# Ledger of designs, part 120: peptides against a protein of PDB entry 6A30

Target 1, 150 residues: chain A of PDB entry 6A30
Amino acid sequence: AQDADNVLQPIMDLLDSNLTLFAKICEKTVLKRVLKELWKLVMNTMERTIVLPPLTDQTMIGTLLRKHGKGLEKGRVKLPSHSDGTQMIFNAAKELGQLSKLKDHMVREEAKSLTPKQCAVVELALDTIKQYFHAGGVGLKKTFLEKSPD

## One batch from the design tools (peptide; made by RFdiffusion4, then SolubleMPNN)

Design b2_p26_8_s2 (from b2_p26_8, 10 letters changed)
Fold by OpenDDE base, seed 3:
Structure b2_p26_8_s2 (fold): chain B 150 residues (1-150), chain A 26 residues (1-26)
Amino acid sequence: as target 1 above (150 residues)
Amino acid sequence: MFVPERVQQRIERIQKAYEEALKEKE
């Protein structure tokens, strides 16, 4: 349980910051679209994370997410114009996309099958992220989250 | 399904943030 929390914390911190911001600035229909795109991006990132070994570089994912998260603090929240909101989504997507590039630098060690423990952590992580995006029914519908290719 | 207390607290914070954001638009 604690290991899964440690793996999820950087992702959850990023999602907390971005989703809170998007909830404030986006219209309801736009927010739903943003949530769907973020969900797809998270799922693609996780899929790539599972296919490319090993979860041991928790420190690198955490450090990348922390280094980019610090850049968001200093900007005087001028109400971003519609262009700035799109740019923020693009930047968030780019930051999450850079997580995929960091993975390309992780040595192609042979696709060792995830240990049963690693599989259990991934399953718990996926379930937790689904619950986070559902947000008690305020976020994405369960039917959308369940139909996403795992 | 066992959700760690810390994770549940984070989910509740997001729920509250969405509810507040919807009220401010009204």
Scores: peptide ipSAE 0.273, ipTM 0.781, DockQ to the pose 0.513; fails the geometry check
Fold by OpenDDE base, seed 2:
Structure b2_p26_8_s2 (fold): chain B 150 residues (1-150), chain A 26 residues (1-26)
Amino acid sequence: as target 1 above (150 residues)
Amino acid sequence: MFVPERVQQRIERIQKAYEEALKEKE
């Protein structure tokens, strides 16, 4: 439990800051879209962080963001400035990219399979993040969160 | 699943923030 909290703390700090900000500044439909994209980004980042060696994290996140950023531009969502919402997501994702520190906490040892303990911590972390994005039902729907590949 | 109390409190805070933000926009 304490180990999971320690691992989650950086992510939760980032999510607290960004999600609170987005909740305040975004219209409801925009917020939901941002949350969905952020969720995907978090999941992809965590997945890659678990599976891939540490050296490529910033570049991979940048590439993921660049690939997903093109998708967000196509959404007719009048983000206040097309640049600002994408840039905020980009910044949030860049900050999520600093989850290399999370990687260092989650993946203490070399490119080997996560220990059962580490797997349990990751599972708990994922569940906690799902709950955070769900936010008692005011955030993302459980069905959306559950369809994300584990 | 057991969620540490600290984490639960953080979830509740964000939930409240969303509820407040949605209420202000309505």
Scores: peptide ipSAE 0.295, ipTM 0.798, DockQ to the pose 0.474
Fold by OpenDDE base, seed 5:
Structure b2_p26_8_s2 (fold): chain B 150 residues (1-150), chain A 26 residues (1-26)
Amino acid sequence: as target 1 above (150 residues)
Amino acid sequence: MFVPERVQQRIERIQKAYEEALKEKE
């Protein structure tokens, strides 16, 4: 449980910041689309993180994710005009796109098979993130989250 | 599946934020 929380905390902190912003600025259909893309990004990032070696890299990823998330807090959310909302979405998407650069810093370590304990932590982490994106039914549908390559 | 209380609280906060954001748009 504690290990899973440690792994999840940086991701959830990033998600909390971005999803809160997106919830405010996006129309419902746009928000759903953004959530789907964010889900894919998170899954791809996690997949890469899991395929790459132990606990130290998760801290680096969390730190990188957190550094990008902190840039968002200082924006005094003036009720953005419709034009400002689009630019904010673009900027947030661009910031999320910087998570793809994390790929370049993740040293291709050979796909070490996860230990059973690591697998259990990852499974718990994935389930928790699925619940987070589902958000009691107001977020993404369970069917969509389950069709994601687990 | 047991979700840690802290994680559940974070999920509830996001759920509330979505509900509030949807309500303001309506």
Scores: peptide ipSAE 0.282, ipTM 0.788, DockQ to the pose 0.497
Fold by OpenDDE base, seed 1:
Structure b2_p26_8_s2 (fold): chain B 150 residues (1-150), chain A 26 residues (1-26)
Amino acid sequence: as target 1 above (150 residues)
Amino acid sequence: MFVPERVQQRIERIQKAYEEALKEKE
């Protein structure tokens, strides 16, 4: 239990700060879109952290953000200052990139197959994050969260 | 699934923040 809390704490701190801010500044449809993109980013980061050996931190996150950032530019959502909202999402995603430090807390053990204990921590982490994004039904729909390949 | 009480409290805080933000936009 304490180990799972220690692993989740950085993610939850980041989500608390960024999602609260986005809830205040974004229109409802924009907020929903931001939540979906953040969910994808979190899931992809967790998947890569679990499946891929510790490759050098900066390159993978930068490549994911560049690939998804180019997709967001084509949606002509007239956000008032195009630079600031995208930069905030980019900064939030860059801070989510510090989820690699989550790896440093988990990876004190070797790059081998996750132990049953590590699997249980990951499952608890995933369930907690799903509940956080669902936010009692105010956030993302359960059906969207459940269709994400774990 | 058992969610630690501290984590549940954090989820409730973010839920409240969303509800308040939606009310301010109505």
Scores: peptide ipSAE 0.289, ipTM 0.793, DockQ to the pose 0.486

Design b2_p26_8_s3 (from b2_p26_8, 7 letters changed)
Fold by OpenDDE base, seed 1:
Structure b2_p26_8_s3 (fold): chain B 150 residues (1-150), chain A 26 residues (1-26)
Amino acid sequence: as target 1 above (150 residues)
Amino acid sequence: MFVPKSVQERIEKIQKAYKEREEELK
């Protein structure tokens, strides 16, 4: 429990700041799109941090942002300034890239494979993050959160 | 599933923020 909390607190601190801001400034359709992209970014970052050897934080974030950022530009969402919303998402994703520090909390053991204890911590963390993004039904749908991010 | 109180409070805060935004947009 304490290990899961130590992993979750940095993630939630980052998500609280960004999602609270986006909830205040974004209209409903934009907010849903932002939530979906942030969810994908979080899941991909966690997957890479756990499964893949440490890529330099900048290259992993840059690749994830480049892959997902191209999808956001095509949405002709009337953001008051298209540039500001994309930049905010970019900044949020850059901050979310500090989720690589999740490795420092999870990978104190240089094990190529997660121990059963580490697996349990990751599962608890994932379930908690899903609940956070679902937000009692006002956030993302459970069916979306249960699918593997493409 | 056991959720720490600190995490639950954060979830509730986000729920409130999203609900308030939905009400503002009506």
Scores: peptide ipSAE 0.338, ipTM 0.825, DockQ to the pose 0.501; fails the geometry check
Fold by OpenDDE base, seed 5:
Formats: C-alpha cells, sequence, structure tokens
Structure b2_p26_8_s3 (fold): chain B 150 residues (1-150), chain A 26 residues (1-26)
C-alpha cells in the first residue's frame, strides 16, 4: 500500500494540476480528447517505467513531475481570453510532453523484469489511475481505459 | 478495491471540476 502511494502521489499531483487547468479552459469535446491523449501518455510513461528497472527512481520521477507541476499553480487564473486559453493548452501540453523526457531518463536503465511485489504495486497504481480518469463516469469510459493505448 | 482516502478525495475534486465545467457550458 505505501509503495503504491509513493508511485501514485507524484503522478496524481501532475494529473491534478493539468486536469484542473484543462477542465477550466477546454470545451467538453476538447477536454475529452485531451483526457484520452493524457491517458495514453500516462500509460506509455508507466509502461516504460515498469519495463525499466527498480523503483528507486520514483523520487526522481516525482521530483521531475513536481518541478513541472509547481509552475502551473502561480498563474492567477485570469479568465483566459480565447487566445490565452489556446496558449495555456499549448503550455500544459508542453508540460505534459516533458513526461516524455522522463521516458528518456528511464530508458538508460537495463530492462529488468518486475518482481512480484513491483507487479502488485503497478497493478494497484494502474487501477487507481483508471478510477481517477473515469472519475465516477464524468471522465473517460471504462471501455476506453481497459483498452491498451494504441 | 481499497482506494486510499487521499486518492478518493482527489477523484472527488476532479469530478467536481468536470461537473462545474459542464454546468458552465449549459
Amino acid sequence: as target 1 above (150 residues)
Amino acid sequence: MFVPKSVQERIEKIQKAYKEREEELK
């Protein structure tokens, strides 16, 4: 449980910051699309994190994710003009794109098979993230979340 | 499945944010 929480908290912090912003600035259909792309990004990042060796870098992942998430809090949400909203989406997408850099840092570690304990932690983390993205039915559909990210 | 209270609170917060946005767009 504690190990899963250590993995989840940095991801949730990043997701909370970005999804809160997207919820404010995106139209419903755009928001749904952003959620789908974010889900794919998270799944791809997790897949790479899981395929690459030990959980010790969770703190580095968390720190990298946290450094990027903190930049978003200080923006006084002025009612974005249409132009400001687009720029905010672009900036948020750019910040999410930096999750791909997390991928590049993790790729350097030799692909080790997960221990049974690590697998259990990842499964718990994935289930929790699925619940988060589903958000009681107002987010992504369960059928979408159960499909492998193509 | 047991979801930690902290995670549940975050889920509820996101649910609220999405609902509020849907109401603003109506």
Scores: peptide ipSAE 0.333, ipTM 0.824, DockQ to the pose 0.508
Fold by OpenDDE base, seed 3:
Structure b2_p26_8_s3 (fold): chain B 150 residues (1-150), chain A 26 residues (1-26)
Amino acid sequence: as target 1 above (150 residues)
Amino acid sequence: MFVPKSVQERIEKIQKAYKEREEELK
């Protein structure tokens, strides 16, 4: 329980700041799209952090951000100023890239299989993050959260 | 499913933020 809280708090701190900001500045349709992309980014980051060996922090984050950043650019969402909204999403994604530091909290040692304890912590963390994104039904739909981020 | 009180409070906070935004758009 305490180990899961230690892992979740940094993620939630980052999400609280960014999602609160997006809730204030985005239209409903834009907000839902942003939430979906953030969910995918979080899930992919967690999956890679667990499955992939410690790639140098900079390369994995840079590749994920570049891949997801290009996906956001193709959506001609008329954000009021193209530069500011994209930059804010980019900054949020960059901050979410610090989720790689979650690796230091979850897996201190080399590419060894997660211990049963670590697996339980990850499962609890994932379930909690799903509840956070669902937000009692006002956020993302359960059916979306249960699908693969791929 | 057990959710720590601190986490539940944060979920409630974000729910409130989304509801407030929905009301502002109405």
Scores: peptide ipSAE 0.323, ipTM 0.819, DockQ to the pose 0.488
Fold by OpenDDE base, seed 4:
Structure b2_p26_8_s3 (fold): chain B 150 residues (1-150), chain A 26 residues (1-26)
Amino acid sequence: as target 1 above (150 residues)
Amino acid sequence: MFVPKSVQERIEKIQKAYKEREEELK
């Protein structure tokens, strides 16, 4: 429990600030879209952080932005300022790149694989993050959260 | 599933934020 909390706090600190902001400024449909993209970004970042060797934050962010940024550009997102909202999402994505540091907290530098304990912590963390994004039904749908971010 | 109280409070906070926004848009 404590280990999972330690892992979750940095993620949630980042999410709280960004999601609260997005909740305030985005229309409902826009918010859902932003949440979906953010979820994908979080999941991909976590996956890479956990499964792959430590990547430089810049490389990870660049790869994630290239992969997911193409999807953001095509959306007719009615943000009050399209440029500002998009930039905010990109900034949030950049901040989420700091999740690469999660590996340092979860996996010893020498370990290429997670121990059963670490796996349990990751699973608990993922489930908690899913609940966070679901937000009692006002956020993302469970069906979306249970699917691969791909 | 066990969720730490601190995390639960944060979830509730974000739920409130989303609900408030939803009500503002009605």
Scores: peptide ipSAE 0.334, ipTM 0.825, DockQ to the pose 0.526

Design b2_p26_8_s4 (from b2_p26_8, 7 letters changed)
Fold by OpenDDE base, seed 3:
Structure b2_p26_8_s4 (fold): chain B 150 residues (1-150), chain A 26 residues (1-26)
Amino acid sequence: as target 1 above (150 residues)
Amino acid sequence: MFVPESVQKRIEKIKKAYEEREKELE
């Protein structure tokens, strides 16, 4: 229980800060799109954190964030001035990239299979994050969250 | 499903923020 809380608190702090900001500045349709992209980013980061050995190269997370950032550019959403919203998403993604440092706390040792305890912590973390993104039905739909590759 | 009270409070907080935003658009 305490170990799961230690892993969750940094993620939740980051999500609280960014999602609160997005809720204030984004239109409803834009907010939903941002939430979907953030969800995908979190899931991909967690998956890679679990499946991939600690990539010492900060470059791969940067490349993934850059690939997902380019997918947002093709949606001709007239966001107010292109620079600020993209920069905010980029900064949020950069801060989410610090979730890689959370990997250093969870997986200090070799690419060994997650211990049953680590698996339980990850499952609890994933469920908690799903509930957070669902936000009692106001956020993302359960069907969208359930279709995300676990 | 056991959600820690601290996390539940955060979920309620963000839920309220989204609801408030929806009311402002109305």
Scores: peptide ipSAE 0.306, ipTM 0.805, DockQ to the pose 0.491; fails the geometry check
Fold by OpenDDE base, seed 5:
Structure b2_p26_8_s4 (fold): chain B 150 residues (1-150), chain A 26 residues (1-26)
Amino acid sequence: as target 1 above (150 residues)
Amino acid sequence: MFVPESVQKRIEKIKKAYEEREKELE
């Protein structure tokens, strides 16, 4: 349980920051598209994180993710003019794109097989993230979340 | 599956944010 929390909290903090922003600035159809792309990004990042060895890197990932998430809080949400909303989406997408750099840093570690304990933590983390993206039915559909490579 | 209370609160928070956004668009 505690190990799963250590993995989940940094990811959830990042997701909360970005999705809260997207919920405010995006139209419904755009928001759904952003959620789908964010889901893919999270899954790809997790897949790479999982395929690459030990738990110590999760704190580094969390710290990197947290450093990028903190930059978003200080923006006084002025009612974005249409131009400001687009720029905010672009900036948020750019910040999410920096998660891809996290991917590149992780690729250098030799793919070690997950221990059964690590697998259980990852499964719990994935299930929790799926529930978060589903958001009681107002987010992504379960069928979409289940078709993502588990 | 047991979801920690902290995560449940986050799910409810984001759910509410989406619901509020849908209401603003109606």
Scores: peptide ipSAE 0.318, ipTM 0.811, DockQ to the pose 0.508
Fold by OpenDDE base, seed 4:
Structure b2_p26_8_s4 (fold): chain B 150 residues (1-150), chain A 26 residues (1-26)
Amino acid sequence: as target 1 above (150 residues)
Amino acid sequence: MFVPESVQKRIEKIKKAYEEREKELE
């Protein structure tokens, strides 16, 4: 339980910050698209982190997300003007893009088999993130979340 | 599946944010 929380908290903090912003700024169709892309990014990042580094207490996901999330300081969300909202989306997209590029530089370390404990933590983390993205039905559809991002 | 209460609160918060946005667009 605690290990899963340690993995989840950095992810959730990043997601909370970005998705709350997107929910305020984006039109519904745009928001759904952003959610889908963010989901793919999270899943791809998790997959790499699960496959490559040993799940040490600070999951590389948490570290990656934390390194990139630290730049989203507590800017008092004044309702940005339409121009400011676009810039915020652009900045968030740029940050997400940087996460995707970091993906390419991660040297494929030998895929160490996850221990049963690590698998359980990952499964719990994945399920929790799926529930978060689903958001009781107002977020992404379950059918989308259940499909592996090919 | 057991979801920690802290995570559930976050889910509820984001759910509310999406619902509020949907209402503003209607």
Scores: peptide ipSAE 0.309, ipTM 0.806, DockQ to the pose 0.517
Fold by OpenDDE base, seed 1:
Structure b2_p26_8_s4 (fold): chain B 150 residues (1-150), chain A 26 residues (1-26)
Amino acid sequence: as target 1 above (150 residues)
Amino acid sequence: MFVPESVQKRIEKIKKAYEEREKELE
């Protein structure tokens, strides 16, 4: 329980700061898109942190964001300066890239395979993050969260 | 599934933020 909380708190702090900001500044359609992209980023980061050895995390997240950021430009939503929203998502994702430091808390156990305890912590973390993104039905749909390749 | 109270409070906080945003757009 304490280990799961230690892993969850940094993630939740980062999500709280960024999603609260996005909820205040983004239009509903933009907010939903941002939530979907953040969900994908969190899932990919967790998957890579669990499954892949430490690749240079900054370059991979930067590449993922650069690949997904090009898709965001085509939506002619009159957001205030298009540069600021993309930069904010980039900054949020750069901060989410510090979730690689979550690895420093998990990696202290050098095991190539997650122990049953580590698996339970990851499952609890994933369920908690799914509930957070669902936000009692106001956030992302359960069907979208459940179809994400776990 | 048991959700820690601290996490539940965070979920309620973000839920309220989204609900407030929907009301501002109506």
Scores: peptide ipSAE 0.314, ipTM 0.809, DockQ to the pose 0.506

## One batch from the design tools (peptide; made by RFdiffusion4, then SolubleMPNN)

Design b2_p27_1_s1 (from b2_p27_1, 13 letters changed)
Fold by OpenDDE base, seed 2:
Structure b2_p27_1_s1 (fold): chain B 150 residues (1-150), chain A 27 residues (1-27)
Amino acid sequence: as target 1 above (150 residues)
Amino acid sequence: EVEKLLEEIKKKIPQAVEESKKVLESL
């Protein structure tokens, strides 16, 4: 619990300072809109920054592979003659080697996979943020908070 | 005024999340 609170402290300090002001100056409808926008932004930012750093590289690689894969479907693979096949394998191996080097260079900033402890802290932190935005029922609805932030 | 304040807080959220990440990385 204390670890989750410490992790959330920078976010909570920012939210608390501003939401107090918004609650004073905004009508209920405007406040609800503000809360929704902040919720989405916090969740999306946390997902990208904390949860998905390893996957953004894999999804970029996956999207690159998928973009390259879609280019290959329309190409009638003319079976290259035996000589062209070897050169394609060498080029593919060279590209794989360059991709591995690129991966190794990107791996240096590969956000280390979260430890089990860090995962547990993040889960608790996410729950705490949901509760914060729910605000005992005067904030956002549970049904809204349970939806994946698109 | 509300929109201005909202934009200001939105600009600060990424930094706050990065600070949270630093705390998390220390665990």
Scores: peptide ipSAE 0.680, ipTM 0.957, DockQ to the pose 0.812
Fold by OpenDDE base, seed 5:
Structure b2_p27_1_s1 (fold): chain B 150 residues (1-150), chain A 27 residues (1-27)
Amino acid sequence: as target 1 above (150 residues)
Amino acid sequence: EVEKLLEEIKKKIPQAVEESKKVLESL
């Protein structure tokens, strides 16, 4: 838990410093829009930077997930268009638990795969961010946070 | 004004995420 908090601290400091201002100057509808935009951007950025670092061939993860996901139903893994970012993180976080098993096969590429500990920290961090944006129900709806922003 | 502030925050998000990644990498 403390590790997740430490990992999130830079993001939370940025959000907390500004969301208070937005809450004061924005009407409820505008504030909700702002929160949605920030949520999407944070999630997409975390996915690209932390979960799917650029050196991990996105094709290879998608292919590995497709190859090992053969036990998961034949859903046509459409290459995530740029819009599917948030669902990819949660799917990727769920899949990061499976990536610990994949580490033994990915030994060769210099892409620093997350350790099982790091994966667990990221999962907790993602949940914490969801809760933050939900803000006890005054923020974004859970159903929105659990779905990929199309 | 809101849009300006939003864009300013959006520009800082990548840096904050990179800092978070550095903390994560230290674990």
Scores: peptide ipSAE 0.677, ipTM 0.957, DockQ to the pose 0.813
Fold by OpenDDE base, seed 1:
Structure b2_p27_1_s1 (fold): chain B 150 residues (1-150), chain A 27 residues (1-27)
Amino acid sequence: as target 1 above (150 residues)
Amino acid sequence: EVEKLLEEIKKKIPQAVEESKKVLESL
């Protein structure tokens, strides 16, 4: 928990310093829009910067798809369009627990792979951010936060 | 005013995430 808080601290400091101001000057509908935009941007940026670098290896995507893909018939494996990339963050956070087993297939970018500890911290950090934006129910709706940011 | 402030914070998010990554990399 403390490690996740330390990882999040730079993001939280930025958000807390500005959201207090937004809450004072914005009407509720405007504030909700602001929160949605910030949620999307934070999540997408974290994905690309922290989570995706290890996942961009075609071998990992292929292995993840092969493990889950045994049930999908003949349909053209649409390479997940850019929209499916973000669905992979929440799924990747869930799959990060399984990424410890995928260590042997990360050939080229081993240096950028998260350790099991780092994966656990990131998973907790993502949950913490979700809870932060939910703000005990006065922020974003849980159903919105459970969807991948597009 | 709101849009200006929003754009300002959006510009700072990538840097904050990079700083978070540095903390993560230290673990």
Scores: peptide ipSAE 0.679, ipTM 0.957, DockQ to the pose 0.812
Fold by OpenDDE base, seed 4:
Structure b2_p27_1_s1 (fold): chain B 150 residues (1-150), chain A 27 residues (1-27)
Amino acid sequence: as target 1 above (150 residues)
Amino acid sequence: EVEKLLEEIKKKIPQAVEESKKVLESL
């Protein structure tokens, strides 16, 4: 319990500081909209940052690599003379080797799969956030909080 | 005014979540 509270503290401090103000200045309908938007953003951000960082980083890297790879196709580089070809292959092999090392380094910064303890803490943290947004029934409906934040 | 405040808090959420992740990683 204490670990989950500590994990959530940065998020809760941000939410508490601002939602108190929103509750004072917003009509009920506007407040509900605000809460829904914040809920979705918090959940989506937590999912991407905490729960699935390895896959999102790989997909972002894959998308980044795919985006950068499209730029190189148009240059029909005229094959220069015999000696330059070997040096180009060597440079390409060196770049591939550096990319492999970068991949291995990024794989070593492989967002460590959450340990069982960390998973349990995250589950408790997610429940706590749901309860927070429900706010004893004056916040978001439970049925809304139980749906995937698409 | 509400929209301005909402955008301000939205901009801070990613940082708060990253800080939460750092705490989690220490466990």
Scores: peptide ipSAE 0.679, ipTM 0.956, DockQ to the pose 0.786

